# Ledger of designs, part 61: peptides against a protein of PDB entry 8YR4

Target 1, 309 residues: chain A of PDB entry 8YR4
Amino acid sequence: PRGSPALQLVVLICLGLMGLERALNVLVPIFYRNIVNLLTEKAPWNSLAWTVTSYVFLKFLQGGGTGSTGFVSNLRTFLWIRVQQFTSRRVELLIFSHLHELSLRWHLGRRTGEVLRIADRGTSSVTGLLSYLVFNVIPTLADIIIGIIYFSMFFNAWFGLIVFLCMSLYLTLTIVVTEWRTKFRRAMNTQENATRARAVDSLLNFETVKYYNAESYEVERYREAIIKYQGLEWKSSASLVLLNQTQNLVIGLGLLAGSLLCAYFVTEQKLQVGDYVLFGTYIIQLYMPLNWFGTYYRMIQTNFIDMEN

## One batch from the design tools (peptide; aimed at target 1 T295)

Design b2_p24_5_s1 (made by RFdiffusion4, then SolubleMPNN; from b2_p24_5, 21 letters changed)
Fold by OpenDDE base, seed 4:
Structure b2_p24_5_s1 (fold): chain B 309 residues (1-309), chain A 24 residues (1-24)
Amino acid sequence: as target 1 above (309 residues)
Amino acid sequence: DEELQQALQRLLEALEQFQKELQE
């Protein structure tokens, strides 16, 4: 934010808190690993109690795995309110100034209250999209990279490769299957509009339909249009289930491959029991933001399709 | 999770309405 040093400081603090969240995403699984290893080794109570206390404190800072309920995430969200309000107000003022530059003929054709409602919705949408990109997409990509580096350095390179292949395949299949689904969504929306238009035309011509006693014919035509719409809706919904199932299978296969490899290395005494728990916990922790990314990418694409029609 | 999905869906519906109202 240009012109407010206080808001610039808040942005820097929010970026620092985002960095802290990334550190917590690595540290929490490590401390949980260490607890499992200390329990397995029957370590002295003092070492165990310190590690458990540290883990619980880090888990309080991180929250329940989604990050949304963690102290750091809540503090970031709280501090970001002022930045969001500044950004919103700036966009609203830019839209408002642009509206004043428009011709009187444009203002006479549109209700000013509707245009303002449009501007407010547009501002909230742009601000929401920007916040999502900055706080979910970029951090998720960073967590994947940090995860690959961590597993490559502290485990075997095979674990880093499994995470890389799993996440890259997940993202690629999400994009490809979502682009494939776009065709079904467009066809559904087109048929919905055609079905609505037929219903409106039939109702506007009600007197003519009644004069010719054609009510049964119009009802049957409307029923056929509904059945055709429901056939396209089913394809859209079934394609969504296929997307979700494909995503679940990719993560499941990555988890299976990595868990079997961890179990094998534990049996060979190359890894500890805690390392098996760490890998499973870390993969599940990476999956949660990616599932949100897939949902949001679908939503953005749905908007762009509904924007093209 | 449902609240965020509903908030996103409302944001999306607001963007769709914004664009329809810009094309009209």
Scores: peptide ipSAE 0.014, ipTM 0.414, DockQ to the pose 0.066
OpenDDE base, seeds 1, 2, 3, 5: peptide ipSAE 0.006, 0.008, 0.000, 0.006; ipTM 0.342, 0.369, 0.311, 0.314; seed 1 fails the geometry check

Design b2_p24_5_s2 (made by RFdiffusion4, then SolubleMPNN; from b2_p24_5, 21 letters changed)
Fold by OpenDDE base, seed 1:
Structure b2_p24_5_s2 (fold): chain B 309 residues (1-309), chain A 24 residues (1-24)
Amino acid sequence: as target 1 above (309 residues)
Amino acid sequence: SKELEEALARLKEAEEAFEKELNS
């Protein structure tokens, strides 16, 4: 971004964080292997517990894989909001200024109708995807229940309790934070519609704006509307990062408690090394659908808000 | 969550890019 040294620094930090994500993708499997080796060698509990804690910390930073909601990915996404907003605002102002320079030929009205129809098709495709995803919510809840039963029967009641508490806390926080976010999203959508209406009214009155040489005034009014919109968009996007980070923290705490307990039972020869691998893999598998659950719940709420308008 | 907001953001960026191509 030319003109803001602060935004250039943010871009460099985001690139550094992307490099760190790649390093974590290599380190996490290495630490996991080291845990398996230490369990196989019957290493002392202190060394094992330190390696498990270090692994879970690295996994908290990484998250669940490529595009996952890890701490580093959330921090990158949070920092990138301001860069995206700067770029979007610059593009929108350039388009708006260019539309006021172009003679509004009848051909523009047809193109605007095609863009609107593509937007409507995109929205309808997302709605169709939502209906498919609602059918995946019930299976995901079933997989959680099956997981609680499995760990309670084949491991110890303590593992079933950890999974139950982790998943219940995850679902509860997902719902509560999503309902809190809905207020910011509704305010953002209302301001987006008002900004779009103002742009359309300015373009429909193009001849009058041109006659009074008021193009600079209309561009400044549009800029103010975009700045107000971007203030609401930032709250919406930052609240998503907070949701994702809260979810990552809950899963990280569940993974820490369960992995330490599993490692302890392996040292006491109550469980095998394979059971440790099973627990870690199963918790990660439960996390993947749950990460989508927060998205599905948000989208259902969005469709309800968009049906109310 | 993120992938679909990135998909919606990419759809909005594609809509904005398509508006930009239509206005070019």
Scores: peptide ipSAE 0.009, ipTM 0.392, DockQ to the pose 0.045
OpenDDE base, seeds 2, 3, 4, 5: peptide ipSAE 0.010, 0.006, 0.006, 0.005; ipTM 0.314, 0.356, 0.338, 0.328; seed 2 fails the geometry check

Design b2_p24_5_s3 (made by RFdiffusion4, then SolubleMPNN; from b2_p24_5, 22 letters changed)
Fold by OpenDDE base, seed 1:
Structure b2_p24_5_s3 (fold): chain B 309 residues (1-309), chain A 24 residues (1-24)
Amino acid sequence: as target 1 above (309 residues)
Amino acid sequence: DAELAAAAAALAARAAEFAAERLS
């Protein structure tokens, strides 16, 4: 943000906290591995208690994973409020200045309330898009890359390949199925608006409908519009279930393949029992933000459409 | 589809550049 060194410092702190979240995402599974190894080796209580206390502290800082309410993420969100307010105000002022540059004919042809609603939608869409990209999409992609590197370096190239293939397939299917379902959602929203418009038109013409005793006819036309809407709503909802199930299947297969390979290497004494637990914990941790990726992608796509209008 | 993903990535890159240029 040009003109406020205080907000620039807050942004740098937020970026530092984002880096800390990435570090915690690697450290938490490592400390959990170490606990399992210490338990397996029947290590002395003092070493175990220190490692457990450190793990719980790191887990408190991290929270339940990326997208959960961990201490670091809450602190980042709190600090980001000022940056978000500055960004929102700047976008709002840019939209407002642009509205004043528009022709008098454009203003005379539109209601002031519609213009303000377009401005508010534009501001919300830009601010929302930026927040989703910076805090959800980019960190999730970074965690995947860090995960691939980590497993390739500390386990075996085969684990890195499994994670790469699993995450690539997951992302690809998420995008493809989300684009496919967006057609159903658009059709649903169009039919919802048409159904609502019909109800409003019927109620605005209430006197005419009553004069001709056409109430039963208007109710039947409204029923048909609702049935058509519900048919599209069902397709939209069913497509979401299909997305979630496809995502669950891909992660389940990746977890199965990787866990079997880990178990095999533990039996060959190439890995420790803790490494098996680390793999499972880390994959589940990567899955948590990815489960929402389809929702984020759809929100991003909607915000782009709303910004283009 | 690849052009829409590339346009979304280019718009995300421009939004990130615009954010980065405004953060600098």
Scores: peptide ipSAE 0.000, ipTM 0.309, DockQ to the pose 0.026
OpenDDE base, seeds 2, 3, 4, 5: peptide ipSAE 0.000, 0.000, 0.000, 0.000; ipTM 0.315, 0.271, 0.273, 0.232

Design b2_p24_5_s4 (made by RFdiffusion4, then SolubleMPNN; from b2_p24_5, 21 letters changed)
Fold by OpenDDE base, seed 3:
Structure b2_p24_5_s4 (fold): chain B 309 residues (1-309), chain A 24 residues (1-24)
Amino acid sequence: as target 1 above (309 residues)
Amino acid sequence: DEELQEALKKLEEAKERFKQEQLS
């Protein structure tokens, strides 16, 4: 934001808070590991109580591992509202100025309400996309990279390889299955618009339909359009379940392979019991933002399809 | 017509409520 040093400072604070969230995503599993090790060793209560208190405080700052419920994330989201409002207003003013530069013929040919709705949808889509890319995509990719580096340095290269292969396969399958789902969603939206248009045309011509006693025919044609829509809606919803299940299987296989390898190294006394718990906790923490990624990528694709119509 | 758009909007809102009631 070039016009206000206050908003620039807020952006810098938000970036600092994002860095703190990345540090918390590493520290929380480490402290949880340390608790499990201290419990296993039957360590003195004072050391255990301090480590548990520190863990609970860090977990309060991080939140439930979803990256959306922690104090740091909530504070970041709160501070970002002003930046989002500034960006939204700037995009609205740019769209509005561009609309005024368009030919009078374009203004007369498109209903002013549709233009405003396209401007509002466009502004919401751009602002939502930017906020999503900055606060969900980039942090998730950073957490994956940090996770690979951490496991490669502090465990063994095999753990880093398992995380790398698991996350790479997860991301690749998420993209491929989501691109495949986009076809079903476009077909669904096109059929929804066609069903709506048919309902509008039938209701606007109600007097003509009534004059010809064609009410039963129009109702049956509308029913056929609804059945066709529901068949496409089912394909869209089923494709989502397939995406979620595919994602769950990839994470499950990665968790299984890494957990078995960690258990083996614990039996060989190369790792501690806490390291097994750390691995499982960290993989689940990486999965939560990625699961949201599939949801938001759908939201982005919805907004893009809604801009193409 | 504004009345028809409002009626269609109410129908969509009623369908969405019915979907939510069936999911609860």
Scores: peptide ipSAE 0.009, ipTM 0.415, DockQ to the pose 0.048
OpenDDE base, seeds 1, 2, 4, 5: peptide ipSAE 0.009, 0.009, 0.008, 0.008; ipTM 0.378, 0.428, 0.417, 0.381; seed 2 fails the geometry check

Design b2_p24_6 (made by RFdiffusion4; failed a check: the pose's geometry)
Amino acid sequence: SAAFAAELAAAAAAAGAAAAPAAA
Pose (drawn by RFdiffusion4):
Structure b2_p24_6 (pose): chain A 309 residues (1-309), chain P 24 residues (1-24)
Amino acid sequence: as target 1 above (309 residues)
Amino acid sequence: SAAFAAELXXXXXXXGXXXXPAAA
């Protein structure tokens, strides 16, 4: 925010809260391991109670689910509401002030609905691109790297390889399948618009009664168009199911390999009982944000082209 | 224009936050 000083402070607070969320993401499974390790060794009730209370408090600060739930990141959503409002207003006003100074030929040439759609979509694109990228993509790619470092240094060497391969395969397969699915989605959207146009045309022209008893003919054409649309929709949604399945299979294979290796190491007195639940919890924690990357990829590309327009 | 594009570039220099969207 170029103008106001009160908003730069809010931006800095939001970035600090993002860092704190990353620290909590690292911290909470460690406390879960500590609780389980204290529980297995018959510890007195005092230290166990205090540690349990601390763990619960940390789980409360971190998202109880999917990270979009915690007290942190919600304070962030609140402050970012205040900040993103300023950018939206500024961009809209700049577009509106520019559209009123172009010459007449330009306005006589192009329609109004198209020009206004481009502007609205542009403002939405800038806002969404800022929010998606800065607060949902980079934090996750940072979480993956931090997890790789933690497992490779403080846990063992092999688990770094396990996490690295699993996440690399997950991202590669997600992008590869997503481009194909986008082709299918565009193919389906074009036909959906054509079906709507046919229905609107048949409704507007109540001449079907005049030039024939052609109600049946208008109904049949509409059915054919609906069938074509449904075929394209089935193809697109089946592609979506396949993407979900491949992502789930990759995570599952990573979890299986990590769990088996951790159990074997615990039986050989190399790792403690808490390390098993640490690995499991952390793998699930990494998986949860990764569930929405094909959508992010699609939205980032679309918003980039829209902002260019 | 060039000036208008520069003002837009200056207005876009910021950070953002949003919830995770659903699959479509």

Design b2_p24_6_s1 (made by RFdiffusion4, then SolubleMPNN; from b2_p24_6, 17 letters changed; failed a check: the pose's geometry)
Amino acid sequence: SEEFLKQLKELSDSIGAAPLPPEE

Design b2_p24_6_s2 (made by RFdiffusion4, then SolubleMPNN; from b2_p24_6, 13 letters changed; failed a check: the pose's geometry)
Amino acid sequence: SSAFRAELEALSDAVGAGPLPPEE

Design b2_p24_6_s3 (made by RFdiffusion4, then SolubleMPNN; from b2_p24_6, 16 letters changed; failed a check: the pose's geometry)
Amino acid sequence: SESFRKELEELSDSIGAAPLPPLE

Design b2_p24_6_s4 (made by RFdiffusion4, then SolubleMPNN; from b2_p24_6, 17 letters changed; failed a check: the pose's geometry)
Amino acid sequence: SKEFEEELKRLSDSIGAGPLPPEV

Design b2_p24_7 (made by RFdiffusion4)
Pose (drawn by RFdiffusion4):
Structure b2_p24_7 (pose): chain A 309 residues (1-309), chain P 24 residues (1-24)
Amino acid sequence: as target 1 above (309 residues)
Amino acid sequence: SESPNSSLIVATVVSSVLFIAYHL
């Protein structure tokens, strides 16, 4: 924010809260390991109670689920509401002030609905691109790297390889499948618009009664168009199911390899009992934000082209 | 739209409980 000083402080607080969320993401599974390790060794009730309370408090600060739930990141959403309102207002006002100074030929040439759709979509695009990228993409790519470092240095050497290969395969397959699915989605959207146009045309022109008894003909053509649309929709949704399945298979294979290696190492007195639940919890924690990357890829591309317009 | 798979979570929880129980 160029103008106001009160908002730069809020931006800095939001970035600090994002860092704190990354620290909590690292910290909570460690406390879960400590609780399990204390539990297996018959520890007194005092230290166990205090450690349990601390773990619960950390789980409360971190998202109880999917990271979009914690007290942190919600304070962030509140402050970001206050900040993103300023950018939205400024961009809308700049567009509106520029559209009123263009010459007459320009306005006589182009329609109003198209010009206004471009402006609205542009403002939404800038806002969404800022939110998606800064608060949902970079933090996850940072979480993956931090997890790789933690497992490769403080846990063992092989688990770094396991996490690295799993996440690399996940990202690659997600991008590869997503481009194909986008082609299918565009193909389906064009037909959906054509079907709506046919239905609107048949409704507007109540001449079907005059020039024939052609109600049946209008109903038949509508059915044919609906069937064509349904075929294209089935293709697109089947592609979506395939994407979900391949992502799930990749995570599952990574979990299986890591769990088997951790169990074997625990039986050989190399790792403690808590390291198993540490690995499991952390793998699930990495998986949860990764579930929405094909959508982020699609929205970033669309919003980039819209902002360019 | 995209969605998480619950079977992975359930399997992780069950295996963790059974593994701990075995050691106890």

Design b2_p24_7_s1 (made by RFdiffusion4, then SolubleMPNN; from b2_p24_7, 17 letters changed)
Fold by OpenDDE base, seed 2:
Structure b2_p24_7_s1 (fold): chain B 309 residues (1-309), chain A 24 residues (1-24)
Amino acid sequence: as target 1 above (309 residues)
Amino acid sequence: DEQLDQSLIDYVEKSIKEFLEKVL
């Protein structure tokens, strides 16, 4: 944020809090592992109680699963409100200035309410995308890299390879299947707009339709347009389910392969029972933000396609 | 109309990129 040293300091504090969230994402599973190991070893109550209390405190800081409800995430979100407001206001003023630079012919061809709606959607989509990239995508990629390094160093190179292959395949399939779905979404939106335009045209020409007793004909044409729309909607929705199921299958296979390998190494006394729990917990922690990634990437593509039409 | 909406999107994307380059 050029020109406000206070907002620059807030951004630096937010980046520091994001670094702390990454540290918590590693520490929380480690402390949970330690609890399981201490329980397995029948350790003294004082050591167990201290480790459990420390785990609960770290879990309070991290929050449930994704850290979205954690104290650190809430503090980051609270501090970021001022930066987001500055960014939103700057984007809104740039759009508004650009609208005033457009030709009179453009303004005469559009209703002011439609122009404002496009500006508001544009501003919201942009600011939402930026916030999503900075606070969800980049941190998740960092957590994946940290995870690969951690598992490669403290478990075995095979665990790092499983996480790498699972996450790389998950991301690649998410992108490829989402790009493949874009054509169904575009076709659906085009047919929705055409169906709506036909309904509006029929209603604007209501007197002519009544004069010719053509109500049944207009209703049948509208039904055919709806059936065609619903056929495209079904393809869009079915392709979404296919994406989600493909993602679930990739994570399931990665979890299966890694869990079997962990269980084997525990039976060979190379790993402890807590290490099995650590692997499963950490993979689930990586999966939760990535599942949101698929949803938001779809939402972003939808918003861009909905703005192109 | 579609070309102008794309020009607005491109302008917004460019302005965002320039804003990100100025904010980062």
Scores: peptide ipSAE 0.026, ipTM 0.574, DockQ to the pose 0.013
OpenDDE base, seeds 1, 3, 4, 5: peptide ipSAE 0.020, 0.022, 0.019, 0.026; ipTM 0.477, 0.470, 0.472, 0.578; seed 4 fails the geometry check

Design b2_p24_7_s2 (made by RFdiffusion4, then SolubleMPNN; from b2_p24_7, 18 letters changed)
Fold by OpenDDE base, seed 2:
Structure b2_p24_7_s2 (fold): chain B 309 residues (1-309), chain A 24 residues (1-24)
Amino acid sequence: as target 1 above (309 residues)
Amino acid sequence: DEQLDPSLIELVEKQNKEFLEKVL
């Protein structure tokens, strides 16, 4: 972004974080291989525990390999919010200014109702999303239950308990944090509608704006409305990053506890190396769809609220 | 993760781009 050295620095940091994500994508599999090798060689517990802990830490930074939910990805997304807002605001102001520079005949010839109708089509996709969410949420919950039963029956009951506690805490925190962030989304949406209404009113009154040479004044008012919107958007987006990071932390702790316990039982010859691989793979598989659970819960909640109104 | 499915972000971005291309 030209004109703000602070945002240029943020872009450079984000590029550095993207490089770090790529390094993690290579390191995580290497450390996982090293754990499997150490388990196969019956290495001393201290070396194994350090390698497992290091793996889980790297996995926490990576976020399951999807690159969307890891600490590094969350930090990048968080820092990028201001860059996106700067770019969006600049584009939006350029469009608005350009529209006010166009001829009256261009504005009169375009039915303002078509511009509004195109904007409203973006919201109608939400109903298709609800069906998609229900068809993804229910299977995900079923997979969690099946996983708990599987680990309780085929592993020691302690593994089933770890998975149960981890997933229960994950779901509970997802709901609680999603409900907490709903207020920021409502405030954002209200201000978005108000900002859009101001833009539409200014464009509908184009003749009056041209008559008074008030284009610069309308652009500045629109800029102020965008800045107010972006302040609320930032809270919404930052609260999402916090949700994702909280989810990542819960899964990271569950993965740490379960992986250490599994590694310990392998060293005692109660479990096989394959069981360690199974545990790690299964927990990651359960986590992948759960990343979207907050989105799913929110969309379900929004549709229930919209049905009550 | 209320990251809109990247496909939905892409759909919204595509709709926004198509909107911008119609307005510009």
Scores: peptide ipSAE 0.021, ipTM 0.514, DockQ to the pose 0.119
OpenDDE base, seeds 1, 3, 4, 5: peptide ipSAE 0.020, 0.020, 0.019, 0.010; ipTM 0.499, 0.519, 0.514, 0.493; seeds 1, 5 fail the geometry check

Design b2_p24_7_s3 (made by RFdiffusion4, then SolubleMPNN; from b2_p24_7, 19 letters changed)
Fold by OpenDDE base, seed 1:
Parts: structure tokens; sequence; C-alpha cells
Structure b2_p24_7_s3 (fold): chain B 309 residues (1-309), chain A 24 residues (1-24)
């Protein structure tokens, strides 16, 4: 944000909080591991109680596995409200300036209230997409990289390779299936708009429809349009289920391979029981934000393509 | 919750498309 040093400081604080969230994403599994190890060793209650209390505090800061409900995330979101408002207002003013540069013919063809509603929706959409990119997509990619580094350094290199292959396959399939799915969604939206337009035209011409006793014909024509829409809606919804199941299978296979390898190393006394729990917890923690990655990718892709035209 | 968030994201994407189609 140019011109407000206060908002620049808030952005820096928010970036610092994002870094803290990444640190928490590593520390929470480590402390959970330590609890399991202390329980296995029958450690003194004072050491166990301190570690459990520290874990619960860190978990409160992190929040749920998505990180979106944690204290640090909520504090970041709260501080970001002013930055979002500044960005929104800037985009809105740019749009408004652009609308004033458009031809009088463009303005005469549209209702002023519709144009303003479109501008407000567009501003909200652009600001929302930027927020999703900065606060969900980039942090999730960072967490994956940190995870690969962590497992490569503190576990055997095979664990880092499993996480790398699992996450790379997951991201690749997510992108490919999301691009495939976007075609079905576009077809659905086009058919929805056509169905709405037909209904509006029929209702605007209701006097003519009544004059010719064509009500049954218009109802049947609308029914056919709905059936065609529902066929496309089913394809869109089924493609989402397919995406989610594909993602679940990839994570399940990665979890299986890594958990078996970890269990083997625990049996060989190269790792502790807590390390098995750490691996499972960390992989599940990476999975939760990735479930939305396909949606975020589609949103970004659509807005970039539509900004070029 | 996840379906609601997906529906919100879907709405934002649709509104972004409409905005771009109408302003560009």
Amino acid sequence: as target 1 above (309 residues)
Amino acid sequence: DEQLDQSLVDRVEEEAKRFLEEVL
C-alpha cells in the first residue's frame, strides 16, 4: 500500500504472522511426538504436563488443521481488514475511472444500478482472489517445501522423497482434473444463463403467451431447458467428487507408504513411536489446505484468462 | 462448511467472470 506507512507496517506484521504459522505447522507435530514418546517412556508427570500444556497452547495458536481458525490466523485476518479495505477502494476507484472512460453508447445500453452492482462484485472478486492467493495458495506451497526439507533432514531421505512424490502427484492431478472440470462448469453456467433468459423472455411476453394459449408450450420448453441444465450440473458435481476422491487416494497412498516405512524403522529402533505419530499428523495437516487448492487454482486461472481478453 | 465455502468461491468466480466480460 503506497502512501500509508501504518498499512505498510500492518502488512509486515501480517507477513510475520504468516511466518509464525509456518513455524507452528512444524512445532505442533514435534510437540505431539514428544508427548507420545514421554508417555511411552513413562516420564515424570511434571515433564509430561508441561509438554501437553505447551502443545495445547501451540495448537490454540495454530487452530484446526486448516490453520484458518487459529488465534494467529484470526489475528492476521483481523489486521488485514484495513489492508483489504484499502485495496478494495483502490480497485473500485480504478474501475470507476475506467467506466467514465467508456463510450456514452455503452452507458446508455445499461442501467446505472446494474453497472455499479457489477463494479462492486468485480472489486470484491478481485480482492477475494488476491487474498486466496496470498493467504492460502502461497502458504500451502511453503508448508509443502518446509515439510520436504524437514523430513529429508530429520528422517531418512526416503521420507522426503515420499512426501515430494505424493505432493507433486497431488498438485499435478489437482491441476489437470480442475482444468478438465472447468469445462463442465462453464457449460453448466452457460446453460443456466440461457434457461434464465428463456424464463425472463416468456414472463415479459406473458400477454402474447396468453393470447395464443401457449402456456403449456412455454412450460414444456422451460422443463426441457431445466433437464438439460441438470444434466450439466450432474457432470459438474460428479467431476468434483472425482477430484476429491482422486486427492484422497493420492494422500492415502502417501500416508500408507510413509506410515509403513516409519513403522518399520520404529521396529528397528531407528525411530521412536512418536515419530510415527508425527508423520501421520504432519501429512494430514498438509492435506487439509490442499483440498481447496483445485478451487483456488481454477479461480486464479479464470481471472487471468479473462483479464487478457 | 466446506460446501458453503465452495459455493462462496464459486460465486466469487462467477462474479469475477461477469465483471471481466462486462468491463473489459
Scores: peptide ipSAE 0.013, ipTM 0.428, DockQ to the pose 0.030
OpenDDE base, seeds 2, 3, 4, 5: peptide ipSAE 0.007, 0.008, 0.005, 0.000; ipTM 0.330, 0.374, 0.343, 0.265; seeds 4, 5 fail the geometry check

Design b2_p24_7_s4 (made by RFdiffusion4, then SolubleMPNN; from b2_p24_7, 17 letters changed)
Fold by OpenDDE base, seed 1:
Structure b2_p24_7_s4 (fold): chain B 309 residues (1-309), chain A 24 residues (1-24)
Amino acid sequence: as target 1 above (309 residues)
Amino acid sequence: EEQLDPSLIEFVEKSNKEFLESYL
């Protein structure tokens, strides 16, 4: 945000808080591991109680693993409101100034309410996209990289490889299936607009329809348009279920492979029982934000790639 | 629903691209 040193400082604080969230994403599983190990060793109550209290405090800061419900995330979101408002206002003023530079002939051919609705959608689209990139996409990719490094260094290279292959396959399938799904969604939206346009046209011509006793014909045409829409809606919804299930299967296979390998190393006394729990909790923590990655990718595609065609 | 004018969508999209390029 150029021109406001205060907002630049807020952005730096928000970036610092994002770094803290990444640290919490590593520390929370470690402390949970330590609790399980201390319980297994029948450690003194004072050590256990301190570790549990520290874990609960860190978990309060982190939140539910979605990154959106923790104290640090809420504080970041709160501080970001002013930055978002500044960004929105700048985009809105840029759009508005350009609308005033357009010819009178361009304005006379258009409804002012439609123009403002497009401007509002454009502003919301950019600010939403920027927020999703900075606060969801980039942090999730960072957490994956940190996870690969962590498991490669502290467990075994095989664990890092499993996480790498699982997350790479997950991201690739998410992209490919989301691109495939976008075609069905576009077809659905086009048919929805055509169905609405037909209903509006029939209602605008109500007197003519009544004069020719064509009400039953218009109702049947509308019914056919709805059935066609519902066929496309079903394809869109079914494609989303397929995406979610594919994602769930990939994570399930990664969790299975890594959990079996971890259990094997625990039986060989190379890892502790807590390390098994750490792996499972860390993989589930990576999965939660990734579930929305297909939605973010689609928003990125629509707002960056569809702008050129 | 009036079809959103394609030229206004393209303009908003272009302005959004220019804004993002200037914001980074």
Scores: peptide ipSAE 0.024, ipTM 0.510, DockQ to the pose 0.012
OpenDDE base, seeds 2, 3, 4, 5: peptide ipSAE 0.000, 0.006, 0.000, 0.015; ipTM 0.315, 0.394, 0.349, 0.443

